# Ledger of designs, part 219: peptides against a protein of PDB entry 7BDX

Target 1, 212 residues: chain A of PDB entry 7BDX
Amino acid sequence: EMGAAACTLLWGVSSSEEVVKAILGGDKALKFFSITGQTMESFVKSLDGDVQELDSDESQFVFALAGIVTNVAAIACGREFLVNSSRVLLDTILQLLGDLKPGQCTKLKVLMLMSLYNVSINLKGLKYISESPGFIPLLWWLLSDPDAEVCLHVLRLVQSVVLEPEVFSKSASEFRSSLPLQRILAMSKSRNPRLQTAAQELLEDLRTLEHN

## One batch from the design tools (peptide; made by RFdiffusion4, then SolubleMPNN)

Design b2_p22_4_s3
Fold by OpenDDE base, seed 2:
Order: structure tokens, then sequence, then C-alpha cells
Structure b2_p22_4_s3 (fold): chain B 212 residues (1-212), chain C 212 residues (1-212), chain A 22 residues (1-22)
């Protein structure tokens, strides 16, 4: 209860750039983000068999941690910090996104995907995550999720790769050969307008790349 | 570990008025401060027999909670919030200060005393805490502590009462009849300059009140 | 690219406190 409440408040105030800078300016930031990864991993490992109530204190705590990471990654200095000093956390997020089954822990997936998207705003961050082993298969694994919001944030992350020629060129062959085109086409016809738009924009970007 | 880390970061950033107002502007503030009191009480109750390591995650967590309360009370709107909406927390702090033995949990005592001092900056807060049952005996109980910092913050709280005629008049008879004058005189000769000054100032204020 | 922020509260200005830092 109390840990979740404190972490939720920290998450709330971390929407401010000033607060993010204050977090990162302390000597405890490295330790905090190291433990964050371990805590999220421990939570995901605990899901193997028990119907964890999404409304549990533990779930709320982990959501707040993922939210803090997202808000840190929303700031330029936060992205720099994560890519330079918390790579293990980024690797953990990528791992956990792979370990979670379709439909499992949707809210956590969304928050983790948002954090990776924010990291991808910087070329250095985008390079790091896109060069991670199994990144392209991971995107397609996540795109198999029944949740429209998970799929939306996957599509946004895919767009981040596609829009950067230096990054896309390294994965273009694997990307084109494994692209779940029928799935993306289905999303472009979604009743969810955000998902529809993201899928349509990605399809347009992909068409533009095939003509060049 | 993680709860203590998150709460410590929240404590650090709560030194900002902006962050305090952000905490209080949310719908979760009431719940947070309610649970804070319960958590501190649970910790103090757990001390009955075990040598709790002051360096434990649990201790650090409770210190951070008490620190957050102190930083909230340092802000005008935070004092208003505590006195209007978190009176149970203030009552809990007063209770815990009474339950802790001399020399026990010094750091926690100091933080709790700082929070009460900050509350006492407002006349409404000062009235509330000084009208609490057993407040004067509590001050003398705390003044028996061997720790100079505990005694310092007790003296500062006593000064807050003495300096406000409207408040002091209500307790003047009990205060004068129970005043540990010899203890305060000993503190005015302390090698600790902060304690010495606080004791000396209090003695001067008391002399001024006897001549009026 | 615009950062993604979860829905969270907004900020107000700083004090002259007697509070301790960690």
Amino acid sequence: as target 1 above (212 residues)
Amino acid sequence: as target 1 above (212 residues)
Amino acid sequence: MLPELPELPTEPPPPAPVGPLP
C-alpha cells in the first residue's frame, strides 16, 4: 500500500521536467533505476501462474515505476541518462515486453512501450533499442496483442525506426521479410481512430520507402 | 528496497514548493497521508523488542515519510492541508513521539519534531498541537532525551508556544508548574552551540514573560 | 517526435522551508 502510494506520487510529480532533473541530479538516481528494472522483472516473473489482480498494490507500484521511466525518458537529459547510465533497464524493458503474453499486463506493456518510444526520440536511443537482439521479432510479437493500445504504441515505435534512414537501413531486409502486412492492414481498418491513423501513416511511410 | 528508494526520491523532490502543491493538488494526497501515519505507527510498534537497524530499508522508508511530512508542512498550503485534512497524522506524530523511549529512533524523532515545528508556524497549527492532550508532559518527556538534536527541536517547539500569548496563556499554569528548569539551564551550558543558543533564547523569553 | 507523457498533474512555485533533505 504505502510503497505504491509513494511511487504513484513520485510518478505524478515526475511529469515535470524540473522534478526529473532533480531526480537525476541526485546520487541515488542510478540505484533507483537499477532497482526499478529488478522490481519490474520480479513482478513479471511472479505472474507465471497467479491471476494477479491489476488493482493490487504490487501492480500499482510497478505501473508507477514504469510511468516514472516514461516521464524521465520524456526529457532530453532523461533520455541521455537512460541511454548512457541505465542501459540494463532498457534491456530489461525489452526483455519483459517479450516475456509477457498477448493480452497479459496490458497497462504495463503500454507504459514500457511509451518509455521506449520516448527513448527513441533521440537518435542514440533509437539506435540502441533497434540494435537490440530480437527487436524486430519483438515488435511483431507485441503487434499480435489483442489490445489496441499495445498495438498503437508498437506501431509508433515501428514508425520511429522507419522514419530514420540510418537506423532502418540496418534492419530493412529483416523488417521487409518479416513484416506482418496483413495485420497492419487490418489495423488500418480499425474502429479505433488512433490505431487506424497510426497504421495508415506507417503504411504510407512504408510505401514511400519502397519507391525509393 | 524499492519502496524506500521511491519514497526517498519523493522526499528529495518534495523540498520544492511546486512539488508539494502537485502532491496536494491530486486526489491521492488524503490517502497518502493517512497511510503515512499508519506506516509510521506500524514501524514504531515493531521496535518493541528488535534492535531495528537504523540503516534498514524499513527505517529509510519511514524516515522518508517523515521527511515528506516535514517538507509539506514547510509550505503554507501544506500546513493548511495538514491542519484541516490530516489531523489524524498530526495526532499520530504526537503519539509516536510519546511512545518512543529516550534515545530510541533519534532520526525519526527529529523529523517528526521538525514537522510539528513547521505546523506551528501557523497559529491554527500551533493551537491544534498545543491543545493536544498531554502536550506539555510530552515536551518534557522528549526533553529528557540524551540526543542534543531531539532536545534542540523540542526547545524550538516550546519557543513557538511561549512566543504566542494566545496559546501560552492557555497552558501557562501547567507549563510553569512542570517546567524542567534545571534541564533547560543545563542545555544553556551545552557544548552544542545550536542547543546552547536555543536554550538561552527560551530562558530569556521565559524571563520576559515572568516580568509581565 | 513528441514525447509521450502518461496523464499526470501540473506544478506550482517554491518555499523557504525549515525541512531537511535526505
Scores: peptide ipSAE 0.037, ipTM 0.770, DockQ to the pose 0.096; fails the geometry check
Fold by OpenDDE base, seed 3:
Structure b2_p22_4_s3 (fold): chain B 212 residues (1-212), chain C 212 residues (1-212), chain A 22 residues (1-22)
Amino acid sequence: as target 1 above (212 residues)
Amino acid sequence: as target 1 above (212 residues)
Amino acid sequence: MLPELPELPTEPPPPAPVGPLP
């Protein structure tokens, strides 16, 4: 109970840039984010076919960890830290997103995807993520999720790749050959307005790239 | 491991007034501080004659909790919160300070005493603490500690009482009748300059009150 | 690209003491 409460508090206050700077300015940041990845991985491994008790202390703890990573990644210095000093955590997030089944741990997926999106704001971060082995297949795997919020954040991450010519050019062949176009088209007709908009924007961006 | 790391981070960032405000402005503050007291109590109960592994995750976790309370109490709104909404936590701290033996859990005692000192900056807080049953005997019990830092923080708390006429007048009879004068005089000759100064100042304050 | 809005957990955070930072 107390660990989850403390981590939840840390998540809440990490919405402040000054708090993120304070976290990163300390000598404990490296250790913390190293253990974070391990903890998240252990949690996902423990799920092996069980119904996630969303309200469990373990779940709340992991949500808070993912939330902290997201808020750190929302800040420029936080992105720099993650990309320079916590690559193993980024690798872990990518791995866990692949290990989770469609519909499994939706809230955690959303937070992890939000963190990756934030990291993608940095060109160095975007390069690192997009050059990870199996990144393109992972995006499509995640886009098969039944949850609209998961799909939304996948589309946003895809858009980050598409809008960066240096990144997109490297993966363009694989991207085009495996693009789940019908799925994205279906999302552009979603009743969820956020998902609908994100899918439409991505389709427009993709069409623009086909004409160039 | 991760719980201790998260709580340690939270302790680190709570040195900021803005972080304290963010903690207290949330709906989780009451729950957090309620669980904090329970967690600290459980830890102290588990020590039953065992040598405290100072470097244990459990110890670090509890130190971080006590640290968080201290930093909250360092801020005016935090003192107000503790005195108005977390009295049970203050009661727990007073209890734990009584339950711990001289020389036991020195670091934790220091943090708890620092928190009480910070609370004592608020007259309402000082009144609440000083009116707690057995408060004066507790001060003398704590002043028997072999650790100079423990004794220093006890003397500071005693000074907070002595310097507030409304508070001191209520306990003056009990205070004078049980004052460990020889112990304080010995501290005024300490090789520890901080302890020496605090003991000298308190002796001066006490002499001033005897002449009025 | 705009950063994601800071996530606020449904539960708030605790403060740091006057004392040694761990």
Scores: peptide ipSAE 0.041, ipTM 0.767, DockQ to the pose 0.088; fails the geometry check
Fold by OpenDDE base, seed 5:
Structure b2_p22_4_s3 (fold): chain B 212 residues (1-212), chain C 212 residues (1-212), chain A 22 residues (1-22)
Amino acid sequence: as target 1 above (212 residues)
Amino acid sequence: as target 1 above (212 residues)
Amino acid sequence: MLPELPELPTEPPPPAPVGPLP
């Protein structure tokens, strides 16, 4: 209980840039983010089969950790820190997104995807995550999720790749050959307006790249 | 491990007034401080006999919690919050200071004493803690500690009581009748300069009150 | 009366395996 409460408060206050700078300016940051990855991994490994999100202090704790990572990544110096000093955490997030089944731990997936999106705002971060082995297949795996919010954040991350010529050119062949076009087209017709818009924008971006 | 790391970071960032305001401005503050007291109590109850401070993640976690309370109490709005909304936590701290033996959990005692001192800066806080049953005997019990840092913080808290006429007048008879004068006199001769100074100042304050 | 100086966290013990959280 108490760990979850403390971590939830840290998540809340980490919405401030000054707090993120304070977190990173101390000698505890490296250890915190190292253990964060391990804790998230242990939680995911403890899940049995296709279990829904646990309504537990443990799940709330892991959500708070993922939320902190996301808030840190929302700040430029936080992105720099993660890309330079916490690459193992980024690798863990990529792994966990692959380990979780469609519909499993939806909130955690969303937070992890948001963190990766924030990291991708930095070109060095985008390069790092996109060069991860199996990254493109992972995006398509995640896009198979029944949850509209998961799919939305996947599409946003895909857009980050597509909109960066240096990154996209390196994987463009694999990307085009494996693109789940029918799935994205279906999303562009979604009744969820955010998902619909994101899918439409991505389809437009892709069309523009085919004509150039 | 992770709970201790997260709580340690929250402790570090709580040194900022803005972070304290953010902690208190959220809907999680009441729950956090409620569970804080329970967690500290459970830790102290888990200690066997005259055990020294545990070199463990659990001890570090409790230190961080006590540190957060101290940092919150260092700010005027934090003192107001504790006195109005977290009285049970203050009661718990007073209880734990009584439950811990001389020389036991020195760091925790110091942090708890610092928190009570900070609370005592507010007259309402000072009234609240000084009106706690057994408060004066508790001060003398704590002053028997072999640790100079514990004794220093006890003397500072005693000074807070002595320097507030409205509070001191209510308990002056009990205070004077039970005052461990020989112990304080011994501390005024300590080789620890901080303890020496605090004891000398308190003795001067007491002399001034006897002549008025 | 002046507040106590803001406390700095002590160095934590060496990392332990992730277990149940309090």
Scores: peptide ipSAE 0.017, ipTM 0.758, DockQ to the pose 0.069; fails the geometry check
Fold by OpenDDE base, seed 1:
Structure b2_p22_4_s3 (fold): chain B 212 residues (1-212), chain C 212 residues (1-212), chain A 22 residues (1-22)
Amino acid sequence: as target 1 above (212 residues)
Amino acid sequence: as target 1 above (212 residues)
Amino acid sequence: MLPELPELPTEPPPPAPVGPLP
């Protein structure tokens, strides 16, 4: 209980750039983000197929951890820190997104995908995550999720890859050969307006890249 | 481990007024400070006479909690919050200071005494803590501690009481009848310059009050 | 690309005890 409360408060205050700078300027940041990855991994391993109650202290604690990572990644110095000094955490997030089944831990997947999207704002961050083994298959695995919010955040991450020529050129062959086009087309007809828009924009971006 | 790391970071960022405002402006503050008191109480009860290793995860967690309370109390709106909405926490701190033996948990005692001193900056806070049952005996109990830092922070809290006429007048009879004058005189000869100065100043303040 | 602001949970590190202002 207390750990979840403290971590939830830390997540809330990490919405401020000055707080992110204070976290990263201290001597405790490396240890914190190292343990964060381990804690998130332990949680995902403990799920053993059970839908943990979203309201458990453990779930709230892990959500807060993922939220802190997302907030740190929202700030330029935070992205630099993650990409330079916390690569193991990024590797862990990518791994955990692969370990979670469709429909499992939706809120956690959304937070992790938001963190990866924020990291992708840096060219160095985008290169790092997109060059991770199995990254393209992972995107399509995540796009098979029944949750509209998960799919939205996957599409945003895909768009970050597609819109960066220096990154997209390296994976263009694999991307074109494995693209779940019918799934994206179905999302462009979604009743969720955010998902609909994201899918339409991505389809337009992809068409532009095929004609060039 | 993770809880202690998160709480330690939360402690570090609470040094900022804006962060304290963010903590208190949220809907989680009341729950956090309620659980804080319970967690600190559980820790003190678990000591069972054993000198817990100061470097344990549990000790670090409780130190961080006490540090957060101290930092919140350092800010005007934080003092108002504690005095108005977290009185149970203040009662718990007073109780735990009584439960701890001389020489036991020095670092925790110092942090708790610093929090009470910061609360005492508000007249409403000073009134609240000084009107707590057994407050004057508690001050003298704490002044029996062999630790110079504990004694220093007790003397500062005593000075806050003595220098406020509206508070001191209510306890003046008990204060004068039970004052450990010989102990304070011994502290005025301490090799610790901060303790020496605090004891000398308090003795001067007390002499001024006896002549009026 | 605008960073996604993660939703709030907010609380800061402990202040140094304010000594009496001189």
Scores: peptide ipSAE 0.038, ipTM 0.767, DockQ to the pose 0.101; fails the geometry check

Design b2_p22_5_s1 (from b2_p22_5, 10 letters changed)
Fold by OpenDDE base, seed 2:
Structure b2_p22_5_s1 (fold): chain B 212 residues (1-212), chain C 212 residues (1-212), chain A 22 residues (1-22)
Amino acid sequence: as target 1 above (212 residues)
Amino acid sequence: as target 1 above (212 residues)
Amino acid sequence: PPGAKLGEKSLAPGAKLGVKEE
């Protein structure tokens, strides 16, 4: 209980840039983000047993941790910190997104995908995550999720790759060969307006890259 | 481990007034301070067994909680919140200060005494804590501590009572009858300059009140 | 240059954005 309450408050205040700077300016930041990855990994590994209720203190704690990582990655100095000093956490987030089944832990997937998207704003971060082994297969695994918010955040991450010529050129062959085009076309007809727009924009960006 | 790390970061950032306002402006503040008291109480109750190492994750967590309460009480709106909405936490801090033996959990005593001192800056807070059953005996119990920082913070809290005529007049008879004058006189000769000054000032304040 | 992509904040449940009162 108390850990989840404290971490939820830390998540709430981490929406401030000044709080993110204060977290990162301290000597405890490295230890905190190391243990964050381990705690998230331990939680995901425990899910293969009894359905840990999504409303459990443990679930709320892990959601708060993923939310803190997202808010740190929302700030330029936070992205730099994660990419330079906490790459193991990025590797953990990528691994956990692969370990989770479609429809499993939707809220955690959304938060982790938001953190990866925020990291992708930094060219060094985008390079790091997109060069990770199995990154493209992972995007398609995640895009198979029935949840519209998961799919939305996957499409936005895919768009971040496609819009960076240097990064896209390295993976363009694999991307074109494995692209779930029918799935993205189905999303462009979604009743969810955010998902519809993101799928439409990605299809336009892909068409532009085929004509250039 | 993770709970102590998260709570330590929350403690560090709670030194900002804007962070205190953000904590108190949320719907989770009441729950957080309720569980804070319970967690601190559970820790103190567990000490009567094996000497929980002061460096344990649990000790660090409880220190961070007491530090957060202190930082909240340092701000005017935080004092108002504690006195209006979290009186049970103030009662818990008073109780825990009574339950701890002289020399036991010195760091926690200092943090709790700092929080009570900060609350005493609000006249309503000073009234509330000084009207608590056994408050004057508790001050003398704490002033018997061998630790100079514990004694310093007790003397500062006593001074806050003595300097408020409305509060002091209600307890003046009990104060005068039980005052450990020889102990305070010994502290006015301390090699610790902060303790020496605080004891000297309190003796001057008490002499001024005897002549008026 | 494509406009600086702003990072997205995740809102904690019940976290009010500290509106700086101007």
Scores: peptide ipSAE 0.114, ipTM 0.827, DockQ to the pose 0.080
Fold by OpenDDE base, seed 1:
Structure b2_p22_5_s1 (fold): chain B 212 residues (1-212), chain C 212 residues (1-212), chain A 22 residues (1-22)
Amino acid sequence: as target 1 above (212 residues)
Amino acid sequence: as target 1 above (212 residues)
Amino acid sequence: PPGAKLGEKSLAPGAKLGVKEE
């Protein structure tokens, strides 16, 4: 209980840029983000397939950790810190997104995808994530999730890859050969307006890249 | 480990007024400070008399909690919140200061005394603390601690009581009859310059009150 | 230049951004 309460307060205040700078300016940031990855990994490994204890103290604690990482990645100095000094945490997030089943821990997947999207705002971060082994298969597997919010955040990450020619050029052959075009076309007809817009924009960006 | 790391970061950032306002502006503040008191109480009750595991994850966690309370009490809105909405936490701090043996958990005693001193900056807080049952006996028992830093923070709290006529007048008879004058006179000769100064100032304030 | 994508913040449940009362 107490750890989850403290971490949830830290998540709330990490929405401030000055709080992120204060976290990163201390000698404790490296240890905190290392233990964050380990704690998230231990939680995902402890999940028996069916138990969405979404409201447990453990779940709330891990959501707060993922929320802190997201808020750190929302800021330029936080992105630089994560990409330079916390690469193991980024690798852990990519691995855990592969370990979580479709429909399992939806809120955690959304927060992890938001953190990766925020890291992808920096070209160094986008390069690091996109050069990770199995990254393209992982994106398509994540697009198979039944949750519209998971799919939205995957499409936004895919768009960040597609909009960067230096990154897209390296994986363009694998990307084109494995692209779940029918799934993205189905999402462009979604009743969720945010998912519909993101799928339509990505389809327009992809059509522009096929003609060039 | 992870809870202590998160709480230690929260302690560090709580030195900012804006972070204290953000903590208190959320719906989670009441729950957090309630669990803080319970966690500090559980820690003190788990201490077998001799084990100063000062460097344990548990000790660091409780130090961070006491540090957060101190930083909240350093700010006007934080004092108002503690005195209006977290009185049980103030009562717990007073009780735990009575439960801890001389020389036991010195760093925790210092942080708790600093929090009470910060609360005493507000007349409402000073009234609440000084009207607590056994407050004057507790001050004199705490002055018997062998640690110079504990004694310094006790003398500062005693000075806050003495300098407020509305509070001092209610307890002046008990205060004068129980005053450990020889102990305070010994502290005015301490090799610790901060303790020496605080004891000398308090002796000057007390002499001024005897002539009025 | 594609407008500087601002990182998205995830708000903790019940965390009010301290509105500075002006």
Scores: peptide ipSAE 0.119, ipTM 0.826, DockQ to the pose 0.089
Fold by OpenDDE base, seed 3:
Structure b2_p22_5_s1 (fold): chain B 212 residues (1-212), chain C 212 residues (1-212), chain A 22 residues (1-22)
Amino acid sequence: as target 1 above (212 residues)
Amino acid sequence: as target 1 above (212 residues)
Amino acid sequence: PPGAKLGEKSLAPGAKLGVKEE
């Protein structure tokens, strides 16, 4: 209870850039993000057994942690910190996104995908994420999710890869060969306007890259 | 572990006025401070049995909570919030200061006394604290503490009472009759310069009030 | 210049958007 409440408040205030700078400027930042990864991993591993209620203190705590990571990654110095000093946390997020089944922990997936998207703004971060083993299969696995917000954030991450020639060139063959084009085309017809737009834009970006 | 780490970061960032405003501006503030009081109370009650290591995650967590309360009380809107909306937390702090033995949990006592001192800047807060049952006996109990920092913060809180005629007039008889003058005189000769000064100033304030 | 992608913030439940003072 109290830990989840404190972490939720920390999540809320981490929307400020100055708060992110204060978190990172302290001597506790490295330890905090290390334990964050372990806590998120422990939570996801616990889900295979008991249906932990999504409204549990544990769930709220992990959502707050993922929210903090997202808000840190939203800021330039936060991205630099994560990419340079907290790579294990990025590896954990990638792993947990793979371990979660379609429709499982949708809110957590969204937050983790938002953090990865924010990290992808840093070219070094995008390189790190995209060079992770199984990254492209993971994107397609996540794109199979029934949740429109999960799929939206996947498409945005895919777009970040596609729009960066240095990253896309390394994976272009695997990307093109495994691209779930029919799924993306279906999303471009979604009733969700954000998902529809993101899928349309990605399809345009992909068409532009086929002509080059 | 993770809860203590998150709470410690929240404590650190709560040194900012804008962070205090953000904490209080959220819908979770009331719940957070309610659980804070309960958590602090549960911790102090657990100390009567096992010597919880002062370096424990639980100790660090409670220190961070008391630090957050102190930082909130340092700001005008935070004092207003505590005095209007979180009186139970103030009652809890007063109770816990009474339940703790001399030399027990010195760091926690200092933080709790700092929060009470900060609340005392608000005349409504000072009135609320000083009208609490056993307040004057509590001050003298705490002034028996062997720790110079505890005694310093007690003397500062006593000074806040003495310097406020509306508060002092209500308790002046009990205050004068129970005043541990010899103890305060001993503190005015302390090798700790902060304690020495605070005791000297309080003795001057008291002498000024005897001539009126 | 490619518009600097701004990172997206996640909103905590019930957290007021701190108005950045512009």
Scores: peptide ipSAE 0.111, ipTM 0.827, DockQ to the pose 0.083
Fold by OpenDDE base, seed 5:
Structure b2_p22_5_s1 (fold): chain B 212 residues (1-212), chain C 212 residues (1-212), chain A 22 residues (1-22)
Amino acid sequence: as target 1 above (212 residues)
Amino acid sequence: as target 1 above (212 residues)
Amino acid sequence: PPGAKLGEKSLAPGAKLGVKEE
């Protein structure tokens, strides 16, 4: 209980850039993000058995941790910190996104995807995550999720790869050969307007890359 | 571990007035301070048996909670919030200061005394805590502590009572009859310059009140 | 140049965006 309450408050205040700078300027930042990865991993490993009530204190605690990581990654200095000093946390987030089944822990999956998207704003961050083993298969695995918000954040991450020529060129062959085009086309017909727009934009970006 | 790390970061960032305003402006503030009191109480109750390593994650967690309360009470809106909406937390802090033996949990005792001193800057807060049952005996019990920082913060809280005529007049008879004058005189001869100054100032304030 | 991508914040449940009362 108290840990989840404190962490939820920290998540709320981490929406401030000055709070993110204060978190990162402290001597505790490295330890905090190291333990964050371990805590998130332990939680995801515990899910295989019990349908943990998504509203549990444990779930809320992990959501708050993922929310803090997202808000840190939303700031330029936070992205630099994560990519330079907390790569293990990025590796953990990528692993956990692979370990989670479609429809499992949707809210956590969205927060993790938002954190990766924010990291992808930094070219060094985008390079790091896109060069992760199995990154392209992971994107397609995540795009199989029935949840529209998961799929939206996957499409945005895919777009971050596609819009960076230096990153896309390294993976272009694998990307083109494995692209779930029919799934993306189905999303462009979604009743969810945000998902529909993101799928349509990605399809336009992909067409532009085929003609160049 | 992770709870203590998160709470320690929240303590660090709570040194900002804007962070205190953000904590209090959220719908979770009431719940957070309610659980804070319960958590601190549970910790103090657990100390009677095991010499818990003062450097434990549990101790660090409770120190961070007490530090957050102190930092909230350092701000005007935080004092107003505590006195209007979190009186149970103030009651808990007063209780725990009574339950702790001289020399026991010195760091926590200092943080709790700092929080009460900060609350005492608000006249409504000073009235509330000074009208608590056994408040004057509690001050003398705390002043028996061998720790100079505990004694310093007790003397500062006593000074807050003495400097407020409306509060002091209500308790003046009990205060004068139970005053550990010899203890305060001994502190005015302390090698600790902060304790020496605080004891000397309080002795001067007390003399001024006897001549009026 | 494509506008600097702003990082997206995740809002904690019940966290008020601090509207600066100007």
Scores: peptide ipSAE 0.118, ipTM 0.827, DockQ to the pose 0.082

